# Peptides against a protein of PDB entry 3ESW, part 29

Target 1, 322 residues: chain A of PDB entry 3ESW
Amino acid sequence: NNIDFDSIAKMLLIKYKDFILSKFKKAAPVENIRFQNLVHTNQFAQGVLGQSQHLCTVYDNPSWHSIVLETLDLDLIYKNVDKEFAKDGHAEGENIYTDYLVKELLRYFKQDFFKWCNKPDCNHCGQNTSENMTPLGSQGPNGEESKFNCGTVEIYKCNRCGNITRFPRYNDPIKLLETRKGRCGEWCNLFTLILKSFGLDVRYVWNREDHVWCEYFSNFLNRWVHVDSCEQSFDQPYIYSINWNKKMSYCIAFGKDGVVDVSKRYILQNELPRDQIKEEDLKFLCQFITKRLRYSLNDDEIYQLACRDEQEQIELIRGKTQ

## One batch from the design tools (peptide; made by RFdiffusion4, then SolubleMPNN)

Design b1_p10_8_s1 (from b1_p10_8, 5 letters changed)
Fold by OpenDDE base, seed 1:
Structure b1_p10_8_s1 (fold): chain B 322 residues (1-322), chain A 10 residues (1-10)
Amino acid sequence: as target 1 above (322 residues)
Amino acid sequence: SLEEQILKLL
């Protein structure tokens, strides 16, 4: 009996695809009950859900993408990308061009476009007066600030002129295109939108220990790549654990197509206790939210994303970027 | 992946 190995392999591939797709079907009643119980009983789970409801979808706004592209110096950006690509990029193929683009966007954003703000300048005394500013605390937004998704306003008094300067912590990334200043939250928020505006696959990474950054899916490297706009960093996931000696417990990535625990990519040493949720429950939560985000996708899109997810999980387990 | 293993059999 000549075993038709090709026929068997094709049948196995079909069954494998069907199995993968079956995981993304509508949740069973038991899974819905588990999810509801988890988000009602676990504060960390509720926080992850709340963040996913905003971060997974907010950046998928075509009007915002247009405003971003109209605001950036695209001629300068592409001139610099083309210059770097012309050195070595032709030997490695066209897919590397997007890596050069992201690297230039990191440069442009930090060097030419956005400013780090520990303290604001005095509105009365002008530029380079932040040294004279004393923090008085924080308060709620006024009527104007409230238009731009502002939850908190930091209040400063100038030691020179005695005037009060307000530093609103805007969450509207379009307002950040005007203000051009902030801390890690404002940097990551606007930079995530910038990357999305170029049609890139981007995730927002939240670290429980008060930092945030991006991940970009490189078609050249065929993996998720660490991107930190504050640090002008590309593919350096070790900077927090190793260079900063930062202690961390959780890193959660939020994208349009899923929510993923990426802690293993960034927490290389000095791991803090992961006591906020059971590991099984966190895995379930991320998978459940990811499943919901993919409900409108076709079977081919679901399958491609599932294959990408599998490769990422293998990478995270092996601790080696392949 | 199981897919990669199956593809090697094709």
Scores: peptide ipSAE 0.026, ipTM 0.560, DockQ to the pose 0.355
Fold by OpenDDE base, seed 5:
Structure b1_p10_8_s1 (fold): chain B 322 residues (1-322), chain A 10 residues (1-10)
Amino acid sequence: as target 1 above (322 residues)
Amino acid sequence: SLEEQILKLL
């Protein structure tokens, strides 16, 4: 009996597709009850849900993408990308061009476009006066600041002239194109939008221990790649745990197509207690939100994303970048 | 791809 291995393989692939698709069907009543109970009883779960409602969708705004592309020096960016691609890229195929683009965007953003703001300069004394600024605390936004999704304003007094300078913590990334300054939150927020404006697959990574960064899906590397705009860092997930010796408990990635616990990519040593939620409940929560984000996708799109998810899970378990 | 990995296991 010549076992038609090709026919068996095709049948197994069909059954496997059906099995994968079955996991992304509309949640059963019991799963909805579990989800509701979890987000009502667990503060960490409620926080992850609240973040997902914003971070998974806010950057999918075509009007914002146009404003970004009109604001950036695209001629400089593409000139630099083309120059680096011409050196190395022809041997490795066209897909590597996007990696060169992201690397140039990191350079351009940090060196030419955006500024780190530990303390603001004095509005009266001008540039390079931040050393004279004393923090007085934080307050709510005024009527103008409130137009740009501002929750907190840091207040500083100049030791030289005595004037007050406000540092509003804007969450509107379009306002950040104007102000061009901030800390990790403003950097990551605007840089996530910039990457999305080039049509890239991007996730916003939230770390519980007060840091944030991006991930970009490289078609060349066929995986999610660490991207930190503050550090001008590409594919260096170890910088927090190893270089900074940072202690961390949770890293959660938020994208249009899913919410993923990426802690294993970044927490390589000095892991803090993961005591905010049960591991099984976190896995359930991320999967449940991911299912909801994919409800409008067709079966082929769901299957392709599920294959990508499984590859990422294998990578995270093996600790090997493929 | 997962398909290629399954095909390599077969």
Scores: peptide ipSAE 0.019, ipTM 0.547, DockQ to the pose 0.451
Fold by OpenDDE base, seed 2:
Structure b1_p10_8_s1 (fold): chain B 322 residues (1-322), chain A 10 residues (1-10)
Amino acid sequence: as target 1 above (322 residues)
Amino acid sequence: SLEEQILKLL
């Protein structure tokens, strides 16, 4: 009996696809109960859910993408990308172009576009006066600030002129295109939108220990790549644990297609206790939210994303960046 | 692709 290996291979692939797709079927009643109980009883789980409801969808706004592309100096950006690609990129194929684009966007954003704001300049004294600013605390937004999804306004007094300067912490990334200043939150928020506006697969990474960054899915590298706009960093996941000696407990990535615990990519040393949720419950939570985010996708899209998820999980276990 | 990897294992 000639074993038709091709027929067996095809049958195995079909069965494998069906098996993968079976995991993404509608949640069983027991899973829904478990999810509801978890988010009602565990504050960390509730926080992850709340973040997912915003971060997984907010950046998928075509009108915002248009505004971003109209605001950026695209001629400068593409000129620089083309210049760097012409040096080294031709040998690596067309897929590497997006890596050059992300690297240029990091440069452009940090050097030409956005500003770090530890303290605001005095509105009366003008530029480079932040040294004269004393924090007075935080307030709620006024009527104008409230239009731009502002939760908190930091209040500063100028030691020179005595005037008050408000630093609204805007969460509207379109307002950030105007203000062009902030801290890690504003940087990551706007930069996530910028990357999305170029049609890239992007995740927002939340670290429990008060930092945030991006991940970009490189088609060239065939993996999620660390991207930090504050640091102008590409593919340097070690910078927090090693370079900063930062202590961390959780890093959670939020994207349109899923929520993933990426802690293993970034927490290389100085791990803080992971005591906010059981590991099995966090895994369940991320999988459950991911499953919900994919409910409208077809079987082929689900399968491709599931293959990507599996590759990422293997990467995170092996600790080998390819 | 994972399919290509599976096909290489077969």
Scores: peptide ipSAE 0.018, ipTM 0.555, DockQ to the pose 0.414
Fold by OpenDDE base, seed 3:
Structure b1_p10_8_s1 (fold): chain B 322 residues (1-322), chain A 10 residues (1-10)
Amino acid sequence: as target 1 above (322 residues)
Amino acid sequence: SLEEQILKLL
């Protein structure tokens, strides 16, 4: 009996594709009930849902992409990318070019474009006066600050002139193109929009222990790559756990195509208790939100994304990000 | 992926 192994393998491949696609069909009534109960009873689950409703879609704005590209020095950026790309002897149009672009955008953003702000300069005394500033606390935005999605304003008094300086914590990334200053939240917010404006696949990573960064999908490396604009860091997921000795419990990535627990990429030591939600419920929540984000995609798009998700899960289990 | 494993058997 000549077993046609080729016919069996083709049949198994078809059945495998159908099985993968079956996971992304509309949610069953039981899954909807489980989801509703989870977000109503668990505060951490409610927080992840709330973040997904903003972070998964806000950066997919063509009008914002145009404003970003008009604001950046594109001639300088591409000149530097082309210079570094040519040194390595690569042909134009290779997938590695986007890695050089992201590295130059990290350099340009930190060195030339944006500034870290621990304390603002005094509005009356001028530049390099932040050392004279005393914090008085925080308050709500005024009528002008409220136009730019501002939730909190830090208030400072100048020890030299006695005047008050306001530091509004803007969440509007277009306003951040004008102000060009902030902390990790403002840095990550605007830098995520910048990367998206170049047509890149980008995720926003939220850490429960008060830090935020990006991931971009490298077509050259064929994986998600750690990107931190504050640190000018590319592909260094270990910097928090190893270099900073930071204690962490959760890292959640938010993108247009999904929500993923990426804690295993970044939490290498000093793991804090994961006591905010059951592991099975967090896994269910991320999968349920991801399924909803993909409801308008065709079977081929769903299958390609599912293959990418499987490769990422294998990477996270093996601990081989490098 | 399981797909890549099946394709290597073809």
Scores: peptide ipSAE 0.023, ipTM 0.569, DockQ to the pose 0.359

Design b1_p10_8_s2 (from b1_p10_8, 4 letters changed)
Fold by OpenDDE base, seed 1:
Structure b1_p10_8_s2 (fold): chain B 322 residues (1-322), chain A 10 residues (1-10)
Amino acid sequence: as target 1 above (322 residues)
Amino acid sequence: SVEELILELL
């Protein structure tokens, strides 16, 4: 019996594609019930859903992309990228250029553009006066601060002049282009928008233990790459667990095309108890939200993303960056 | 991937 292996392989490909696409069809009534019950009964699930409703879509704003590109020194950025690419990039092909771009954006953002703010400078005494600032606590935003998605304002008193300085914690990334200062939240928020403004595939990574960073999908490396704007870090997912010896329980990535538990990429040691949700329920939740985010995509787009998701899951299981 | 395995059989 001459087994037509080519015919069998073609049939397997068709059946595999059909199987993959079937997972992204409209949710069954039973899945909707499970989802509703989960988000109503589990606070962690409700938090992940709430974050997905904002973080998965907020950065897909063409008007914001234009404002970002008009604000950055693009001539300096591309000059530096071209300079680094000219050293070694030609041997690796054109796809590596985007990795050089992301590395330069990390440099530019930390060194030239944005500032870390533990305490604000005194509005009266001027620059480099943060050492004289005493925290008085936090309060709600005033009428002006409220225009820029501000939930909290930190209040400081100057020990030298006695004046009060307000440090609004703005969540509007366009306001952050003006203020150019913040902590990990403001850094990651604006940097996520910056990367998106260059047309890159970017995810916002939330860690339950009070840190946030990005992931960028490298076409050169054909995988998601760790990116931390605060640390000027590219492809160093180990820095939290190993270098900082940080204890962590959950890392969740939020992108336009999906929500993914990326904890295995970053939690290499000192794992805290994962007691906020059952593992099967978290997996279901992330898949359910991802399915909803992909409802408007065509079958080819869904299939390509599903293949990328499969490769990421293999990477996360093997614990080796390929 | 399963796709890569199938493509290797073609």
Scores: peptide ipSAE 0.039, ipTM 0.723, DockQ to the pose 0.365
Fold by OpenDDE base, seed 3:
Structure b1_p10_8_s2 (fold): chain B 322 residues (1-322), chain A 10 residues (1-10)
Amino acid sequence: as target 1 above (322 residues)
Amino acid sequence: SVEELILELL
């Protein structure tokens, strides 16, 4: 009996697609109960849910994208991208152009556009006076600062003139286009919006040990790529564990299409105890939130995203073959 | 599972 292996393979592929799509159907009552119990009993799970409700959707705002594109020097950016792309003779195709764009946006943002603010300059003494500033603590926003999603204001006294300078920690990325200064939170917030404004697939990565960065999906590399605006870093996920010798426990990526534990990409050594949640409960939580974010997508979109997710999970298990 | 898919074809 000649086994028709081609017919069997076609049947297997159809059944495999149907099986994958079945996982993304509306959650069963038992899954909803498990989810509700988890977020009500575990503070880490509640924190991940709260972050997902903001970070997964806030950057998908067409009005904000227009304001960003009107504020940036697009002529300078595209001139520099075209110059670097032309050096490689187009040999690697059009998909690599986006990698050059992200690299130029990292350069432009750090060198030309945004500033690191460890301490503010004195509002009375002017530029380059931050060395004279003494921290007095933090307080709530005033009536003007509260208009721009400000939760905390750092207060500084000038040692030279005695005046008080306020450094509001704004969470409104449109206000950050005006102020053009901050720390890792402000940098990552505005840079995530900038990348989204160019139509890129972007995730916000939260690290429990007080750092934040981006990932973008490279069509050229066919994977998620580490992007840190503070460091002007492209595809260097090892910088925290190896270069900084940073100890870390959790890295969670938040995007429009999913929430993913990306800890294995960044925690290469000096792993801290993962004691905030059970591993099986964290995996369930991320999958459940991801399923909810995809409820309005069609079967083809769901299947394509599921294939991308499987490739990422294989990458995270095998480690980067550098 | 892959096993469940194989069992559905047999």
Scores: peptide ipSAE 0.027, ipTM 0.662, DockQ to the pose 0.083
Fold by OpenDDE base, seed 2:
Order: C-alpha cells, then sequence, then structure tokens
Structure b1_p10_8_s2 (fold): chain B 322 residues (1-322), chain A 10 residues (1-10)
C-alpha cells in the first residue's frame, strides 16, 4: 500500500491547526480564577495587566494616525527611504523597504523632529538655558495640562531670572507632536504611535529598570526587531546589557495582539533577580492577556499569530547565534 | 515552523 504522504501531510496540518486553535478557545473557569487571583495578589501582575489595558490598544487609533501623518515631513522621509532603498534594497526584495522606512523614521525622529529634555529651557530666558534650571520637585497638573493626560509636572526654577518653568509629563502622544520634547517615556510613546501610523506591527517594550523602547515586526527579517528611538537604534537588543552595562530583571512587550516576556532578548548579562512573580505565573499571565486580545480574531488570524509566537519563542530560547 | 516542516513533507 503506497503511503499517501500528501494525505498524511494534509491531515497533520489540519490536526496541528486545530491543536493551535484549541489553545486560544475561551478560557476555562479555572484559568479565569487563576488570573483573577494572580492579579489581585501579585502587584507585578497587576502592573502588567494595567499596562496592557493601555499600551495594547491606545495606539490603534485611526484619527491619531492621520494627525501623525499630517504632522511629519512625509516628503523628506520617503525621499530618504527611496534613496537608501535604491542603493541595495532591490536585491533583497520589496519587504526590506519597511526596514529602510523604520531606519529613516529613527533618524528623522531623533535628528529632525524630537528633542531630549533632561531639564526644560527657561520659558523666560529662551533656548539653551536648561543648564540654569534647578528642580524644585513635582506637582499635579493644572487645568490646561490635565487635558493632555498629564500625570505629573516637574517644576524648575531658573537660577538666572528666578522664574518658574513647568515641564508637564504628558502621556497624550498627540500633545507630544506639539511639544516635541521629553525623556525615554515621551520618546517611546510618540515613536510607537508614529510607527503604528505607517501601518507597522509594533510593540511597546517596558523594562522594569526605568527604560522603554519599541519592537517592530520586520516582514523582511521575519522577526521582531529591537527599535529604540532615543538611541536611533535598529536591531541592537544588546545595547542595554552590553554597551550600557545595565542591570535588568524584566522586559515586557505590549502589542495589539499580545503581551510577551522578551527579557531573554535584552538581558544578556547583569540579570537582576526575577523575584516579582513566579516564572510560571508570568508566563500564564502573558498568555492569558494575549488570549483575551485575540478573542475577536478569526481562526486564520489566530493561527498566523500563533505561528509567529512559536517562532519568537524559539528565537528567544536559541539566542541569536551571531 | 511546524507548518513549514509539514509542508516540506508534501
Amino acid sequence: as target 1 above (322 residues)
Amino acid sequence: SVEELILELL
């Protein structure tokens, strides 16, 4: 009897798809109980959930995407992308164009668009006066600042003129298109929105040790790519652990389609104790939130995302053999 | 992927 390998392969594909889809079915009552107990008893889990409720959905706003695209110098951006693509991109195929776009957006954002603000300039003395600014502390937003999702306002006194300058820490990325200044939080927030506005698949990466960055899913590289707007960095996940010698415990990626522990991509040395949650509970939490985010997706979308998840998990386990 | 492996067996 000739083994019909085609028939066997088709049956395996069907069974495999069904198996994958079965993992994304409605959560069992026991899983819901476990999730509720975890979030109510573990502060880190509560924090991850709280972040997911914001970061996984906030950037999927078509009106914001339009405002971003209207605000950026698209002619300059695409001119630069086309110029770089024309050098070598044709040899690599059309999918590499998005990598060139992200690299140009990193350049444009850091060099032409946004400013690092360690201390604000004095509102009275003008530009390049931040050296004269003394921090007085932080306070709540005023009535105007409160319109733009401002959690805190840093207060500075000018040593030269004695005037007070307010540095509101806006969380509204549309306000950041106007202010065009901030620290890692404002940089990553607005840059995440910018990447999303180009229709890219993007995650916001939160590091427990006070840094944040992006990941972009490169169709050319067929993987998640590290993107740091502050550093103008593309595909350099090692910069924190190696170049900065940063000690880190957790890196969590938040996207529309999932929450993923990406710590293994970034924590290459100087690992801090992962004592905030049990590893099994963190894995469960991320999977549970991911499952909820995918609840409205069709079987094919779920399957494709699950295949992507599997590839990422393999990558995170193997490490890049550089 | 497991899918790619299955497809390679076709």
Scores: peptide ipSAE 0.038, ipTM 0.702, DockQ to the pose 0.349
Fold by OpenDDE base, seed 5:
Structure b1_p10_8_s2 (fold): chain B 322 residues (1-322), chain A 10 residues (1-10)
Amino acid sequence: as target 1 above (322 residues)
Amino acid sequence: SVEELILELL
């Protein structure tokens, strides 16, 4: 009996696709109950859910993308990308162009566009006066600051002139296009929007130990790539664990198509106790939220994303970080 | 991937 391997493979592929698609169907009642119980009983799970409700969707705003593209020096950016691409990119194919774009956006953002703000400059004394600023504490936003999704305002007094300077911690990335300053939160927030504005697949990575960064899906590398705007870092997931010797417990990536525990990519040593949630419950939570985010997608889109998820999980298990 | 394995059988 000549085994028709081609026919078997085709049949297996169909059955596999059907199986994958079956996982992304509407959640069973038992899964809904488990989810509800988890988010009501576990604070970490509630936090992940709350973040997903914002971070997974907020950056998918065409009006914001237009404002970003109008605000950036696109001529400079593309000139620099084209220059670097012309050196090496043609041999590696067109998909590498987006990697050069992200690298230039990292450069441009850190060097030309945005500023780190440990302390604000004095509003009265002008530029380079942050050294004279003494923190007085934090307060709620005023009526103007509240328009820009401001949760807290840091208050500083100038030691030279005695005037008060407010540093509102804006979460509105459009306001950040104006202010051009912040810490890791403001940097990552605006940079995530910037990358999204170029039509890129981007995730916001939240680290429990008070840092945030991005991931970009490189079509050239066919994987998620670490991107930190604060560090001007591309594909250096090790910088936190190794270079900073940072201790970490959780890194959660939030994107339009899913929520993923990416801790294994970044926590290479000095792992803190993962005691906030059971591993099985975290896995369930991320899968459940991901499933909800994909409810409107067609079968082909669901299948493609599921294959991509599988490859990422294999990468994370094998430790095939470079 | 399982897909890759299936495709390798083709």
Scores: peptide ipSAE 0.035, ipTM 0.695, DockQ to the pose 0.366

Design b1_p10_8_s3 (from b1_p10_8, 4 letters changed)
Fold by OpenDDE base, seed 1:
Structure b1_p10_8_s3 (fold): chain B 322 residues (1-322), chain A 10 residues (1-10)
Amino acid sequence: as target 1 above (322 residues)
Amino acid sequence: SIDELIIELL
């Protein structure tokens, strides 16, 4: 019996593609019921859903991309990228250029563009006066601050002049292009937009234990790469668990094409109890949200993304960045 | 899982 292995292989590939595509079809009534029950009964699930409704879509704004590109020193950035690429890049192919771009954007953002703000400078005394600032607490935004998606304003009193300085915690990344300062939230928010403005595949990673960072999909490395603007870090997912000895329970990545539990990439030791949701329910939730985000995509786009998702899941299970 | 796919193909 001459088994036509080529015919069998083609048939298996077709069936496999159809099987993958079937998972991304419109949700069955039972899945909708499970989803509704989960988000109504589990606070963590509701939080993940709420975050996805903002973080998965907010950065896909062409007008914001234009404003970002007009604000950055592109001549300096590309000059530095070209300089680093000229050393080694020609041997590795054109796709490595984007990795050099992301590395330069990390440098530029931390060194030239944005500032870490533990305490603001005194508005009256001027620059380098943050040492004289005493926190008085937090309050709601005023009418002007409210225009820039501000939920909280930190209030400080100057020990030297007695004046009050307000530090609004703006969530509008365009306002952050003006203010040029913040903590991990402001850093990650604006840096995510910056990476998106260069047409890159970017995810926002939320850690339950009060940190946030990015992931970039490298075409050169063919995987998601850890990117932390605060640390000027590229491909160092171990820094939190190992270098900081940070205890963590959940890391969730939010992108335009999906929501993924990436905890296994970052939680290498000192794992906190994952008691906020059942693992099966979290997996279901992320898959369900991802499915909804992909409803408008064609079969080829869905298939390509599904293949990428499978590769990521294999990576996360094997614990080896290849 | 690949196992689930094999079971469905079967």
Scores: peptide ipSAE 0.007, ipTM 0.489, DockQ to the pose 0.108
Fold by OpenDDE base, seed 3:
Structure b1_p10_8_s3 (fold): chain B 322 residues (1-322), chain A 10 residues (1-10)
Amino acid sequence: as target 1 above (322 residues)
Amino acid sequence: SIDELIIELL
């Protein structure tokens, strides 16, 4: 009996696709009950849900993308991208061009556009006066600051003139295009919007140990790539664990198509206890939120994203960026 | 996912 191996292989591929698609159907009543119980009983799960409701959708705003593109020096950016792309001998239209664009956006943002603000300059004494500033604490926003999604304002007194300077911690990324200063939160917030404005697939990565960064999906490398605007860093996920010797417990990535525990990419040594949630409950939570984000997608889109997710999980298990 | 499919096919 000549076993038709080609017919068997085709049948197995069809059954495999149907099996994968079956996992992305509307959640069963038992899954909804498990989800509700988890977010009501576990504070970490509630925090991940709250972050997903904002971070997964806020950057998908076409009006904001237009404002960003009108604000950036696009002529300078594309001139520099074209120069470095041509220098390395690449042909026009190669997928690697997007990697050069992201590298130039990192350079432009850190060197030409945005500033780190440890302490503000004195509003009365002018530029380069931050050394004279003493922190007095934090307070709520005033009536003007509250218009730009401000939760906290840091208060400083000038040692030279005695005047008070306010440093509002704005969460509105359009206001950050005007102020052009902040810390890791403001940097990552605005830079995530900038990358999205160029039509890129981007995730916001939250670390429990008080840092935040981006990932973008490189079509050339066919994987998620680490991007830190504060560090002007591209594809260096090891910088926190190895270079900074940072201790970490959780890294969670938030994107329009999913929520993923990416801790294995960044926590290479000095792992802190993962005691905020059971591992099986965190895995369930991320999968459940991801499933909800994909409810409006067609079967082909769902299958393509599921293949990408499996490739990422294999990468994270092997501990090697291919 | 492949392991689960193999178990369902066996």
Scores: peptide ipSAE 0.012, ipTM 0.494, DockQ to the pose 0.106
Fold by OpenDDE base, seed 4:
Structure b1_p10_8_s3 (fold): chain B 322 residues (1-322), chain A 10 residues (1-10)
Amino acid sequence: as target 1 above (322 residues)
Amino acid sequence: SIDELIIELL
């Protein structure tokens, strides 16, 4: 009896798809209770939930994408991408072109577009006066600053003229297109939107130890790629643990299609205690939020994303970027 | 791909 291996393989694939899809069905009452109890009893879980409610959806705004594309020097960007792409002997239409685009966006953003702000320039004395600025502390936003999702305003006094300069920490990325300055938060926020505006799959990575960066899904590399706009870094997840010798406990990635603990990609040494939540509860939380984010997707989309998730989990377990 | 892994396991 010739075992019809093709028929068996097809049946196994169908059963596997059904099994995968079953995980993304509406949450059971017990899972909802577990989730509710977790976010009500664990502050870290509540924080992850709160971040997911913003970061997973805020960048999927077509009006913002249009404003970004109208604001960037697209002619310069594509000229540079095309130049580097052609120099390396690639043909047009290769998936690798998007990696060149992201690398140029990193260059353009850091070198031409955005500014790091340790201290603001004095509003009265003008450019290159930040050396004269003394921090006085932080306060709440005023009525104008509040229009741009400002949580805090850093206050500085000029040692030269005595005037006060406000540095609002805007969370509105459209306002950041105007201000063109900030720290890691503003950099990552606007850069995440920029990448999204090019139609890319992007995640916002939050590190508990006061840093943030992006991940981009490279169709060429077929994996999530580390992207840090502050560092002009592409595919260098080791920079924090190795180059900076940074101690870290949690790195959580937030995207439109899921929330993922990516700590294993970035925490290569000097791991801090992971004492904020039980590992099983964090895994449950991320899966539960991911399941909610995918609730409106069709079975094919859910299956494709689940396959991508499994590949990422394998990568994270192996500790090698495949 | 998972499909490749399944094929390798079959």
Scores: peptide ipSAE 0.008, ipTM 0.501, DockQ to the pose 0.315
Fold by OpenDDE base, seed 2:
Structure b1_p10_8_s3 (fold): chain B 322 residues (1-322), chain A 10 residues (1-10)
Amino acid sequence: as target 1 above (322 residues)
Amino acid sequence: SIDELIIELL
């Protein structure tokens, strides 16, 4: 009896697809109970959930995408991308164009568009006066600042003129298109929106040890790529652990289609204790939130994303960037 | 694709 290998392969693929899809079905009552108990009893889990409720959806705003595209110098950006792509990109196929785009957006954002603000300039003395600014502390937003999702305002006194300068920490990325300044939070927030505005698949990565960055899904590389707007960094996940010698415990990626513990990509040395949650509970939490984010997707979308998830998990285990 | 990987494993 000739074993019909093609028939067996097709049957295995069908069974595999069905198996994968079965994992993304509606959560069982026991899973809902476990989730509720975890979020109510574990502060870290509550924090991850709270972040997911914002970060996984906030950037999927078509009106914001339009405002971003209208604000950026698209002619300059595409001119630079086309110029770099024309050198070597044609040999690698069309999918590499998005990698060139992200690299140019990193350049443009850091060099031409946004400013690092450790301390604000004095509103009275003008530009390059931040050295004269003394922090007085933080306060709540005023009525104007409150319009732009401002959680806190840093207050500074100028040592030269004695005037007070307010540095509102805006969380509204549209306001950041106007202010064009901030720290890692403002940088990552606006840059995440910028990448999303180009139709890219992007995650916001939160590190517990007070840093944030992006990941972009490269169709060319067929993986999630580290992207840090502050550093103008593309595909350099090692910079924190190795170059900065940063100690880290958790890196969590938040995207429209899932929440993923990406700690293994970034924590290469100097690992801090992962004592905030049990590893099994963190894995469960991320999977549960991911399932919820995918409830409206069709079977083919769920399957494709599940394949991507599996590839990422293999990558994270192997420690080899493909 | 995972389909390609399954085919390679097969």
Scores: peptide ipSAE 0.010, ipTM 0.585, DockQ to the pose 0.461

